# Designs tried in a protein design run: peptides against a protein of PDB entry 3B8E. Part 62

Target 1, 230 residues: chain A of PDB entry 3B8E
Amino acid sequence: PFLIFIIANIPLPLGTVTILCIDLGTDMVPAISLAYEQAESDIMKRQPRNPKTDKLVNEQLISMAYGQIGMIQALGGFFTYFVILAENGFLPIHLLGLRVNWDDRWINDVEDSYGQQWTYEQRKIVEFTCHTPFFVTIVVVQWADLVICKTRRNSVFQQGMKNKILIFGLFEETALAAFLSYCPGMGVALRMYPLKPTWWFCAFPYSLLIFVYDEVRKLIIRRRPGGWVE

## One batch from the design tools (peptide; aimed at target 1 M71 F79 F82 P92)

Design b1_p28_6_s4 (made by RFdiffusion4, then SolubleMPNN; from b1_p28_6, 26 letters changed)
Fold by OpenDDE base, seed 3:
Structure b1_p28_6_s4 (fold): chain B 230 residues (1-230), chain A 28 residues (1-28)
Amino acid sequence: as target 1 above (230 residues)
Amino acid sequence: LEELLKKIKERLLEILKLVQELIRKLLE
């Protein structure tokens, strides 16, 4: 998100404080919960791996998987961002290079795609209106990410949802997202304005996509052990 | 402070209801 903000010079899609809430708030408990996940049922049946070569390959595969998931998360967030700005009169093409004028408090007549003039205050309201749904989109996508990270090879349906700490992590991050989205004063404190409940559903297709993608990947790994996907 | 706490409580209850409804819809 921040890289695209710099490269495209668009209005800030996700605030620094919101990023900190993701990194320190929503990701911490889920990450800890994975330490308590039961080992895959097939681990005990595997031959000892070469600790030098197989660790490196596994680390690369994990890094690529997380990189791909991170890209899907970013795409989901930006989709939500562009939809909100388009609904407020700013088409995606018009946002390119707009940051300089957008952030200038002395310019009170920035035009949208339809010729409507926006004051600095109005522009900041719509910018901060984008922060909350972007954040919520990331949280909803993280549900799928956390669930798929339970196993490396086995389906979630095979491993089951026995880890109570992981379940608690899912509820905790959701409760935190809801608190940040709807608690009075969050607009002033965190630059996160209240979210319409309908925006929670905008991320569901992306979560489903991640889940399906990972289940298909794991299915391929199970059927073709030693393939390029491992 | 009491008014703020009341508003927070009301919002939390609304959120809980929404989450419950979402869970119900996902299980259906």
Scores: peptide ipSAE 0.007, ipTM 0.254, DockQ to the pose 0.017
OpenDDE base, seeds 1, 2, 4, 5: peptide ipSAE 0.000, 0.000, 0.000, 0.000; ipTM 0.184, 0.253, 0.178, 0.212

Design b1_p28_7 (made by RFdiffusion4)
Pose (drawn by RFdiffusion4):
Structure b1_p28_7 (pose): chain A 230 residues (1-230), chain P 28 residues (1-28)
Amino acid sequence: as target 1 above (230 residues)
Amino acid sequence: SSFSLLFFFFFILFIVFFIFFFIFYFFF
C-alpha cells in the first residue's frame, strides 16, 4: 500500500494504525494455533536436521510466502480498495492525486463537490472505509493462508483438518475482525461500518485462488517426488 | 459504462499483478 502510495499518489489504502491490528491483533491466535497442528509423517524416521544447511527460515520459505502468496493477497485487498471507492467515486483511471485538507471542498473528481462536508468525508472513504474493507480483506485472505500453511506437503484432504484450536480461532479472528469493524465508538480511533453484504466478500474471490494454488503445488510436489522447480 | 471501466481496469490490474508475480517468480 505505502509502496504504491508513492509510485502513484493513490490515497493511503492501508493505514499505519491499521497495520498494528493484524499481526499484533488479528493473525494472533492463528499463528499460535498453527503450533497445535499435528504431525505429517514418521518423523523419527529422518536423520537429525543438520544445523548449517537445513534452516528454519529461508528462500524456500520467503519465496513461497513473500514472493508468491504475499502477492496474491496483495491484489485481493488492493482490489477491494477500488471497489470501496468505486461504489462511491471510482477512479480506476482517475484518483492519483494529493488530497489536501486546508483547501476544503475546492476540488473533487468524477462529478462531485466533496469538501468540508465531503472532505471531513473525502477521507471517510478510506479512514472509516477502504482501510476497513482492506483490513477485512486481509483477514479474509488470511483464512486460506491459515490452511494452506496448515500443511506442508499433504492435501488438507488426505490430511487432518481437525485442528480444533485453529478452527475455533479462525472464527475468533474473522469475528474480532467484524467487532473491530463495527465497534460503536472505538471506531473513531479506528475504521468504520462496512456494507456487510459486500464490503466483505471483496477479497473472497481471492482467498480461493490462494487455497487453490498451493494445494496444487503440494499435489505437484508429490506426483513428482524428487521434484523440480516446485 | 462504469462497470465496463472497472472490469477493464481490473483486467489490466491482473495483468500487472501477473507481471510482478512472474518477476518475483523468476527472481527467486

Design b1_p28_7_s1 (made by RFdiffusion4, then SolubleMPNN; from b1_p28_7, 23 letters changed)
Fold by OpenDDE base, seed 4:
Structure b1_p28_7_s1 (fold): chain B 230 residues (1-230), chain A 28 residues (1-28)
Amino acid sequence: as target 1 above (230 residues)
Amino acid sequence: EKKELLEKFYEELLKKFLELLLKALEEA
């Protein structure tokens, strides 16, 4: 988010503290949960062809999969950001290069895509209104990510939800998101204004996309053992 | 301005809290 903020010169979609909450608050417990996950049944039964090369290839494939999922997460967050700004009169194209004027407190007549003038305070309200749903979108997409990361070959339905730590991680992540989104004072403390509950569902298509993508990937792996998709 | 100062204060407080939490998790 911050890199796109700099490169595209758009209004800041996510605050630094919120990013820290994602990195440290939402990702840590899930990462620990994966360390305690039982080895996938097919991995346990699979004889390594070459322990050195197969380990390296597997690590590369895992890193690539996480990279792809991370990109989908970012796209989901930015989609939510652009939708909110568009609903407030700022179309995505108009946001490009707007940062300088947006962040200037002395400019109180920044025009939206429809010619409406916005004061600095009004712009900051809209900006901070975007922070929360961006964060929530990432959390909701992470639900799917955490579930699919349990397995490499088996479907989620075959492997099941046996890791209690993973379930706890999902709960903790969701509770943190709810707290940051709806606790009074978060707009002042963290620049995270409350959002409508409906915004929790805006990420569901992306979660579904990740889930479908991963299940299709796993299906291909099962049908074509030793293929490039493993 | 007072709001911005308060925001910065809470941000720093939260960062410190998270750092402490991380240390506690590392020690556990």
Scores: peptide ipSAE 0.011, ipTM 0.286, DockQ to the pose 0.021
OpenDDE base, seeds 1, 2, 3, 5: peptide ipSAE 0.000, 0.000, 0.005, 0.000; ipTM 0.264, 0.275, 0.258, 0.261

Design b1_p28_7_s2 (made by RFdiffusion4, then SolubleMPNN; from b1_p28_7, 23 letters changed)
Fold by OpenDDE base, seed 4:
Structure b1_p28_7_s2 (fold): chain B 230 residues (1-230), chain A 28 residues (1-28)
Amino acid sequence: as target 1 above (230 residues)
Amino acid sequence: KLKELLEEFKKKLLEEFQELLEKALLEA
């Protein structure tokens, strides 16, 4: 998220402290859970590494966890971000390069895509309105993506949900998301304004799409071993 | 460029932490 913020010069979609809360609070337990998952044989062909001498997770699992999860999370979060900003009059194309003017408190006439002028305070309200649903979207997408990471070729339905730590992690991240979304003071502390309950449901279709996409991908891999889809 | 991006990230992170600390001190 932050890299795209810099590269595209868009308004900040999610605060850096909030990102750290995701990484430490929501991603850590699930990531650890993957190390203890009865993963598919193609992912874990080697005996479990000794946690004292070797990385907790093999390089492939690490690459999947940090690469694929991170990308899907970013995509999901940015989708929500762009939807909210578009609903408030800022189309994605208009956000490109807008950061400098957006963050300048002395500029009170920043125009949206429809020519409406926005004060600094109004812009920051919209920005902080994006942070909470961005975070929640990441959490909801993580549900699917963590399950996806359990297998590379086999269906999730074949592998099942046997890892109790993973299940616990899913509940923990959901509880954390609820806490950060609705606890008083989070708007001031973390720049996360209260989330409308409807946004939880808006993230579910995206998570489902990712899940379906991965199942289709796995189906293709099973039908065409050694293909480019791996 | 990557180093600059990382430095900017660190700077922003530190600024946010500083703001949080200042708020905590004011409430305390």
Scores: peptide ipSAE 0.016, ipTM 0.308, DockQ to the pose 0.019
OpenDDE base, seeds 1, 2, 3, 5: peptide ipSAE 0.006, 0.000, 0.016, 0.011; ipTM 0.252, 0.260, 0.305, 0.279; seeds 2, 3 fail the geometry check

Design b1_p28_7_s3 (made by RFdiffusion4, then SolubleMPNN; from b1_p28_7, 24 letters changed)
Fold by OpenDDE base, seed 2:
Formats: sequence, structure tokens, C-alpha cells
Structure b1_p28_7_s3 (fold): chain B 230 residues (1-230), chain A 28 residues (1-28)
Amino acid sequence: as target 1 above (230 residues)
Amino acid sequence: KLKEELEKFKEELLKKFLDLLLKALLEA
């Protein structure tokens, strides 16, 4: 998220404190759950091949899984960010390069895509309004990502939801998201303004898309082992 | 190979992101 913010020079989609809460808080329990599930799946399915190669493969798989999940989460968050800003009059193309004027306190006439002028205070309200939905979108996307990452090659429907740690992680993330979104003072402390309940559903189509994509990917891998999709 | 390169690129980007985040946190 921060790299795209710097590269595209767009208004900050997610506060640094909120990013830290994601990196240190929400991702920790899911990470443990995935590590545990991978260890179980490897124990159950792999005949002991050479333990050195299997460890290297597992570390690479974990790294790839986390990297892919993080990218998908970021894409989901940015999607929600662009939707909110577009609904407030800022089209994605107009946001490119806008950061310099957006963050300038002395410019109170920043125009949106429709010619409406926005004061610094109004812009910051919209920016901070994006932080909570961005975070919630990441959590909702994480639900799908955690479920799909439970198995490398098997369908979720074949493996089932037996990992209690994963389920606990999902509840913990959801509870944290609800706390950060609705607890009084979070707007001041974390720049996370209260979220309308409707925004929880904004990520659902994206989560479903990811789920379908991953199931299709897994299906292709099962049908064509050793293909370019692996 | 392209997927491996993409994953390496993603890892490098993530590492750079984390390093920048850490630097920003340490400088803040």
C-alpha cells in the first residue's frame, strides 16, 4: 500500500498506524494458523522425501503464500479506496499526482473530477474515511485468502474447515476489525472513522472472485501437474 | 520461470516496502 502511495503519488489510502496494526496484529494469528496447517498437510501427504529439500520447499511455499496474500489484500484495499474516492468525486485517474496538493494545508480549493472544490479539512475527512474501509476490506479478503491457503492443491471443499486455529484467527481478525471500526476514539487515535455497515459488504465480491480464482487455479494444477500455473 | 521471477519481484517489493516502513517508523 505505501509503495503504491509513493509511486502513484495518490492520497494516503491507509494510515501508517493502521498498516502496523495489520502487519503486527491481524496477520499474526492467521500466519500461525497457516504454518500449522501446512505442517499438518505436509506430515499427512508427503512421504519423507529428503528433509532438506522439503524444508526449502516449505519455506518457499510459506513465503510465496504470504507474498501472494499480501498483494491480494492490497489490491482489495485499493479497490475499496478507489470506490470510496470515486463516490466522493475523485476518479482514479484524477488521484494520480494529486498527493502534493492533497496534503498541502494551504490549498483549500483542490478540485475533484467534477470541478467541486475541497478544503483541506474536507479532503482529510475523506482520506480518513477511506482508512477504515480499507482495513475492513483487508480483513474480509483475508477470510477468503486464509480459506484458500489452507490447502495448496486440494479444494477447500475437500479439506474442510477442521483447523480450529484458523477459525480462531478469523474470529480474532473480525473482532479486531469491529473494534477498530466502531470503538469510540479510533477516529482520533488511529485516523479510522466509523464505518457504515454497508462497507463490510464491499469486499465480498472481491473475496468471492479470489476464492473462485484460486479454486480454478487449483483445478488447473490438479488437471495439469507441472504446468506453467504452478 | 516467469512466475518465479514475479514472486521474486514481489518478495523484493515486499522487502523494500518493509524496509521503507521500518525506516519510516524509526524516523517518525
Scores: peptide ipSAE 0.005, ipTM 0.256, DockQ to the pose 0.030
OpenDDE base, seeds 1, 3, 4, 5: peptide ipSAE 0.000, 0.000, 0.000, 0.000; ipTM 0.244, 0.261, 0.209, 0.217; seeds 3, 5 fail the geometry check

Design b1_p28_7_s4 (made by RFdiffusion4, then SolubleMPNN; from b1_p28_7, 23 letters changed)
Fold by OpenDDE base, seed 5:
Structure b1_p28_7_s4 (fold): chain B 230 residues (1-230), chain A 28 residues (1-28)
Amino acid sequence: as target 1 above (230 residues)
Amino acid sequence: EKLELLEKFKKELLELFEKLLKLAELEA
């Protein structure tokens, strides 16, 4: 998100506090849940692999998969960001290069895509309004990520939702997202303004995309053992 | 063991959240 902010010169879609909430609040429970996940049934049935060559390949593949999932998460967040700004009069094309004027407190006549002038305070309210739904979008997409990370090769439908810690993680992430989105004072304390309930659904297509992506990946691995996707 | 881990995690999460709130107050 920060790299896109710098490269595209758009208003900041995700604040530092929001990033910290993601890293410290939402990622820890999933990481712990994975440590206590039941071993896949196929792992236990596999003959001992060569530990030297197979570990390196596995680490690279896991890293690539997480990188791709992270990109999908970012795309979901940016989608929500652009939708909210568009709803407030700023079309995506107008946001390109707008950062300099957007962040200048002395410019109080920044025009939106429809010619309406926005004061610095009004712009910052809209910017901070984007932080919460960006965060929530990441959390909703992380639901899918957390579930798919439960298994490496087996389908989620085959392994099932047996890990109670995983279920707790999903609940905790959701509760945290709801708290940050709707608790009074969060707008002042964290610059996270209240979220319309409809914005929770903006992330669902991306969550579905992650599920589909992972199921397809796992299907390919099952059909072509030792292939480039494994 | 799982409950103890969850309680430990909850405590760590709350501490981190408090730190984040303090940081947010400084940035406000």
Scores: peptide ipSAE 0.011, ipTM 0.284, DockQ to the pose 0.015
OpenDDE base, seeds 1, 2, 3, 4: peptide ipSAE 0.005, 0.006, 0.006, 0.006; ipTM 0.282, 0.304, 0.294, 0.281

Design b1_p28_8 (made by RFdiffusion4)
Pose (drawn by RFdiffusion4):
Structure b1_p28_8 (pose): chain A 230 residues (1-230), chain P 28 residues (1-28)
Amino acid sequence: as target 1 above (230 residues)
Amino acid sequence: VSFIVSVVVSLVILFIIAAVIVYIIALV
């Protein structure tokens, strides 16, 4: 968000005070939960994991979580950013502009008068909103992530999907997300009431592609064991 | 560095895609 927030002055899609509420507030229990996820094979069958080569974090990981999924997620929440403005003052060709606040009203876009009324408000579309819908969208994509990372080589199909803990936390996350999105008050130091019917399902189209994606690779990694690029 | 470049490029592409999709939705 902040990166694009510079390349094209299209208003702060994700908030800072909003970031400190996902890794340190949302994905919390899920990250923990992952730990309770059980085996994946006869483990005591493999040579000791060398320490110099086979690491913990590496390209294999980063490439598949920063340069792959981390992107597909990105669009999702970024897409919701537009819809959160679109059904209010969409600028899919417009937007790209410094939104000052000492002016008050004096400007707008797409047939409007947004000012002191819609200036304290002109931002209420990202502050109380956009950030929120983007926020939720991130959670919403985090579902399939917290299931495509549940396994490392087996389809969630012929593999246990019985992580009682994860499941009851995948909700204890998705729920908090709503309570943090409709919390009557703290919503001040935070975001605001989104349109439950849709101001949620926006990233939903995406969470899927995620689950659908890596699910194939795993099954790709298999059908071709020695594997190639995958 | 390669990853950073790839991400930047992808984001630009995703921006364009998102803008187009939203434009189409606006027409509908």

Design b1_p28_8_s1 (made by RFdiffusion4, then SolubleMPNN; from b1_p28_8, 26 letters changed)
Fold by OpenDDE base, seed 3:
Structure b1_p28_8_s1 (fold): chain B 230 residues (1-230), chain A 28 residues (1-28)
Amino acid sequence: as target 1 above (230 residues)
Amino acid sequence: SELEKLILEQLLKNLELARELLLKLLEE
């Protein structure tokens, strides 16, 4: 997300603190929990630990967390960002290269796509309004990812989920999302304005996309065991 | 400020937990 901000010179879609929360708070614990579950399974099977295999498993987990699914999450976040800005009069094409003027405190007459002039303060309100939905979108998409992983693991291990860490991760990211979205003062402290309840549903199409992606992936795995898609 | 600090503290706790879990995984 931040790379696109730099490359396209668009208004900042997600704050640095929220990015940190995603990378360190929401993504890491679930990923580790999945790794733990895999390790526990290997112990139960009494297989000798192979460092090379463990490295491969770790790389796969990282790839799932920050690779393909991460890209879908980012796309979902940017979708919500562009929708909010469009609703406020800024079409996506108009945002390209706008950052310099957008962030200039001395320019109080930045025009939207319809010729309406926006003060610096008004622009920042709109920018901060985008941060929360972007974050929440990522969290909702992560729910889908974690549910898929849970279901996949349960099917492989033929046992109930003993990994309480995964549940903790889901709870933690949801609680964090609720805190950042609705706690008073977040707009000032973290540049995240309160979320309209309707925006929670904006992420659902992308969650569905992840489910479809995983079903296709599972189908490929079933047809080609040991393939690169695993 | 204060709220940011609280969030950072929570992140730090999560990192510590993550570290402990990773160490446990390395030992198993």
Scores: peptide ipSAE 0.022, ipTM 0.325, DockQ to the pose 0.016
OpenDDE base, seeds 1, 2, 4, 5: peptide ipSAE 0.022, 0.018, 0.020, 0.020; ipTM 0.474, 0.354, 0.395, 0.453

Design b1_p28_8_s2 (made by RFdiffusion4, then SolubleMPNN; from b1_p28_8, 27 letters changed)
Fold by OpenDDE base, seed 4:
Structure b1_p28_8_s2 (fold): chain B 230 residues (1-230), chain A 28 residues (1-28)
Amino acid sequence: as target 1 above (230 residues)
Amino acid sequence: DELEKLILEELLRILKEVLELAKKLLEE
């Protein structure tokens, strides 16, 4: 998110403190749960042909898969960001290059896509209104990510949800998201304004997309053992 | 900055509690 903010020169969609909350608050418990997850039967039963080369190849494939999932998560957050700004009169094309004027407190006549002028205070309210939905979108997308990460080759339907800690982690990150979204003072402390309940559902299509993507990926792996798409 | 620090401290407290609960669940 921060890299896209710099490259596209758009208003900041997610604060650095909020990113830290994601890294520490939402990923830690799931990461622990995955460490204690029972190894897939297929992973444990297949002896590597060459332990050194096959391990390196597998690590590269896993890294690529996680990188792709992370990209889908970011896209989900940005989708929510662009929808909120569009609802407030700022179309995505208009946001490109707008950051300099957006962040300048001395400019109080920044125009939206429809010619309406926005004061600095009004712009910051809209910006901070985007932070919470972006965060919540990431959390909802992480539900799918956490569920798929427990398996490498088998479908979620085949292995099931046996790790109770993973389930607990899903509830914990959801509770954290609710706390950050609705606790008084978060607008000042974390620049996260209260969220409309309807925005919790905006990320569901992306969660479904991650599930479908992972199931298709796993299906390809099962059909083409030893391929580059592990 | 002070308010952010307080929030981070509270988040860390919650995380520690969750980790303790997770450890208990792993031991059972």
Scores: peptide ipSAE 0.007, ipTM 0.338, DockQ to the pose 0.015
OpenDDE base, seeds 1, 2, 3, 5: peptide ipSAE 0.006, 0.007, 0.007, 0.007; ipTM 0.272, 0.338, 0.331, 0.322

Design b1_p28_8_s3 (made by RFdiffusion4, then SolubleMPNN; from b1_p28_8, 25 letters changed)
Fold by OpenDDE base, seed 5:
Structure b1_p28_8_s3 (fold): chain B 230 residues (1-230), chain A 28 residues (1-28)
Amino acid sequence: as target 1 above (230 residues)
Amino acid sequence: DELLKKILEQLLEILKKAMEEVKKLLEE
């Protein structure tokens, strides 16, 4: 998100404090849950592999898969960001290059896509209004990510939801997201303004996309062991 | 629905432009 902010010169989609809340709050318990996940049913039945060649290839392929999931996650966040700004009069094309004027407190006549002028204070309210939904979008997409990361090859439907720590992690991150989104004073303390409950559903298509992507990937791996998709 | 469509169209245009720029950079 920060790289896109710099390259595209768009208003900041996600604050540093919000990023810290993701890394330290929402990701910690889920990450621990994955460490205690039960072994995949096929892992113990696999024949010994060559540890020198097969380990490196597998680590690279896993890293690529997580990278792709991360990209889909980021796209979900940016989608929510662009929808909110568009609802406030700023269309995506208009946001390109707008950052310099957007962040200048001495410019109080920044125009939206419809010719309405926005003061610095009004712009910052809209910017901070994007932070919470972006964060919530990340959490919602992480639901799918955590579920799919439970297994390497097997479908989630085959492995099942047996890890109680994972379930707790999903609950914890959701509760934290709700707390940060709706607790009074969070707008001042964390620059996270309350959002409508409907915004929780904005990321669902992306969560579904991640889920489908991983299920298809795992299906291909099962049908073609040792393929490039593994 | 119309707003969402407009947003998606603009995002697609941005992506197309970005891809064209990347293509130019790869051809140089």
Scores: peptide ipSAE 0.007, ipTM 0.293, DockQ to the pose 0.040
OpenDDE base, seeds 1, 2, 3, 4: peptide ipSAE 0.006, 0.000, 0.000, 0.000; ipTM 0.297, 0.284, 0.242, 0.270

Design b1_p28_8_s4 (made by RFdiffusion4, then SolubleMPNN; from b1_p28_8, 26 letters changed)
Fold by OpenDDE base, seed 1:
Structure b1_p28_8_s4 (fold): chain B 230 residues (1-230), chain A 28 residues (1-28)
Amino acid sequence: as target 1 above (230 residues)
Amino acid sequence: SELLEKIIEQLLKMLEEAQEKALELLKE
């Protein structure tokens, strides 16, 4: 997210405190859950034929999986960000390069895509309005990612949700998201304004798409063992 | 508001410490 912010020079989609809440609050329990699920997954059940090389391969595969999950989460968050800004009159194309003017306190006439002028205060309210939905989107995407990561080759429907730690992690993330979204004072303390209930559903189509994509991928792997998709 | 911010900062610090400990336990 931060790299796209720098490259595109868009308004800040996620505050530093919100990033810390994601890194510390949402990623820790999922990481622990995934560490426990590795014992249930086909990844760990294969006794390493060569403990040194197979450990390295597994570590690389885990690192790539986490990297891909992080990219998918970022894409989901940015999707929600662009939808919110578009609903407020800022189309994605208009946001490119807008950061300098957006963050300038002396410019009170920044125009949206429809020629409406926005004061600095109004722009910051819209910016902070994006933080909570962005965070919630990440949490909802993490639900799908955690469920998907449970199995490498088998469908989630085949293996089921037996891991209690995963369920606990999902609950904790959801509780944290609810706390940050609805607790009084979060707008001032974390720059997170209260979330409209409709925004909880914004990430669901994306999570479903990821789920379908992964199930299709797994189906291809099962039908063509040793193919280029593995 | 300042008190709430301080509480949140302390909670975040505790979470960071917990995360570091968890990571240390996972390295072992």
Scores: peptide ipSAE 0.000, ipTM 0.261, DockQ to the pose 0.016
OpenDDE base, seeds 2, 3, 4, 5: peptide ipSAE 0.000, 0.000, 0.000, 0.000; ipTM 0.245, 0.226, 0.249, 0.245

## One batch from the design tools (peptide; aimed at target 1 I72 F79 P92)

Design b1_p29_1 (made by RFdiffusion4)
Pose (drawn by RFdiffusion4):
Parts: sequence; C-alpha cells; structure tokens
Structure b1_p29_1 (pose): chain A 230 residues (1-230), chain P 29 residues (1-29)
Amino acid sequence: as target 1 above (230 residues)
Amino acid sequence: SSSTIFSSIVFIFLISLVFIFIIIFFSFF
C-alpha cells in the first residue's frame, strides 16, 4: 500500500495503526495454532536435518510466501480498496492525487463537492472505511493461507483437517475482525462499520485462488516427486 | 451511474486477474 501510495498518490489504502493489528492482533492465534498441527510422515525415517544447508527460513520459503502468495493477497485487498471507493466515488482512472485538509471542500472528483463535510468525510472513505475493508480483506485472505500452510506437501484432502485449535481461532480471528470493525467507540482510534453484505466478500474471490493455487503445486510436487521448478 | 460503477468494478477485477495470471506464469518460469 505504502509503496503504491508513493508511485501514484492514490490515498493510503492500508493504515499504519492498521498494520499493528494483523500480525500483532489478527493472525496471532493462527500462527500459534499452526504449531498444534500434527505430523506429515514417518519423520523418524529421515537423516538428521543438517544445520548448514537445510535451514528454517530461505528462498524456498520467501519466494513462496513473499513473491507468490504475498502478491495474490496484495491484489485482493488492493482490489477491495477500489470497490470501497467505487461504490462511493470511484476513480479507477481518477484518484491519483494529494488530498489536503487545510483547503476544505475547494476540490473534489467525479461530480461531487466533498469538503469540510466531505473532507472530515473525504477520508471517512479510507479511515473508517477502505482501511477497514482492506483490513478485513487481508483477514479474509488469511483464511486460505492458514490452510495452505497448514500442510507442506499433502492435499488438505488426504490429510487431516482436524486442527481443533486452528479452526477455533480461524473463527476467533475472523470474528475479532468484525468486532474490531464494528466496535462502537474504539472505532474512533480505529476503522468503521462496513457493509456486511459486501464490504467483506470483496477479497473473498481471492482467498480462493490462493487455496486453489498452492493446492495444485502440492499435488504437482507429488505427481512429479523429484520435482522440477516446483 | 450504477452501470458505470459495476462495469468499472468488473474491469478492475479483470485487470487484477490478468495480473495474477501473469504473476503465476512468471512463478513457473
């Protein structure tokens, strides 16, 4: 968000005070939950994991979580950013502009008068909004992520999907998300009431592609065991 | 206005899909 927020002055899609509410507020229990996820094979069948080569974090990981999924998630919440403005003052060709606040009303876009009324408001579309829908969209994509990372080589199909803990926290996350999105008050130091019917399902089209994607690779990694690029 | 909004949303969505498929394509090469 902040990166694009610079390449094209298209208003702060994700908020800072909003970031400190996902890794340190949303994905919390899920990250913990992952730990309770059980085995994946006869483990005591493999040579000790060398320490110099086979690391914990590496390309294999980063490339598949920063340069792959991390992107597909990105569009999703970025897509919802537009819809959150679209059904209010969409600028899919417009937008790209410094939105000052000492001016008050003197400018707008797409047949409007947004000002002191819609200036305290002109931002209420990302502050109380956009950030929020983006926020939720990130959680919404985090579902399939917290299930495609549940396993490392087996389809969630012929593999246990019985992580009682994760499941009851996948909701204890998605729910908090709502309570943090409709919390009558603290919503001030935070975001605002989204349109439940849709101001949620926006990223939903995406969470899928995620689950659908890596699910194939795993099954790709298999049908071809020695594997190639995958 | 409603038709324009919906068309714009569909258009953005299609662009997003195109970007996803491009990213996926380059992930395989």

Design b1_p29_1_s1 (made by RFdiffusion4, then SolubleMPNN; from b1_p29_1, 24 letters changed)
Fold by OpenDDE base, seed 5:
Structure b1_p29_1_s1 (fold): chain B 230 residues (1-230), chain A 29 residues (1-29)
Amino acid sequence: as target 1 above (230 residues)
Amino acid sequence: KKKEILEAIEKLEKETLKLIEEHIKRLEE
């Protein structure tokens, strides 16, 4: 998200504090869950694997979580961001290069795509209105990520949600999202304005996409063991 | 290994909370 912000020179879609909340509240629990599940899976199904191989498996799972799935999460977040800005009169094409004027406190006549002028304060309200939905989108998409991380090669439908740590992670990130989205003062403290409950559903297509992607990936791994997708 | 990971996480959480608090203070100033 931050890289796209720099490259496209668009208004900031996600605050630094929110990023930290994602890293601690959402990404950390999956990493722990994966570490525990790998340990449990290795204990239950096979004789102790070589410690070097276990490290490799963990690195691959982490790489998957932060790589391809992270890209899908980012796309989901940006989709929500662009939808909100479009609803407020800023079409995606108009946002390109707008950052300089957007962040300038002395420019109070930034025009949207329809010629409406926006004050600095109004622009910042819209910007901060995007932070919460972006975060929530990431959380909702991470529900799928957490579920898929439970299984390396097997379908989620085959193993089910037996890991209590995974379930705890889902509740934790959801509770954090609800807290940050609706707790009074978060708009000022974290630049996260309250989110309409309907926006929670905007991420569901991307969550589904992650599930489909992971199932396809696992299918490929099962059919072609040792491929580049592992 | 599990204990070490948990300790590392707790440390990271504390460090991040400090960063958040510092950031909030900067926003209030």
Scores: peptide ipSAE 0.015, ipTM 0.276, DockQ to the pose 0.014
OpenDDE base, seeds 1, 2, 3, 4: peptide ipSAE 0.013, 0.013, 0.006, 0.006; ipTM 0.288, 0.283, 0.255, 0.269; seeds 3, 4 fail the geometry check

Design b1_p29_1_s2 (made by RFdiffusion4, then SolubleMPNN; from b1_p29_1, 25 letters changed; failed a check: too like the target's own chain)
Amino acid sequence: KKKEIEEAIKKLKEETDKLIQELIEKAEK

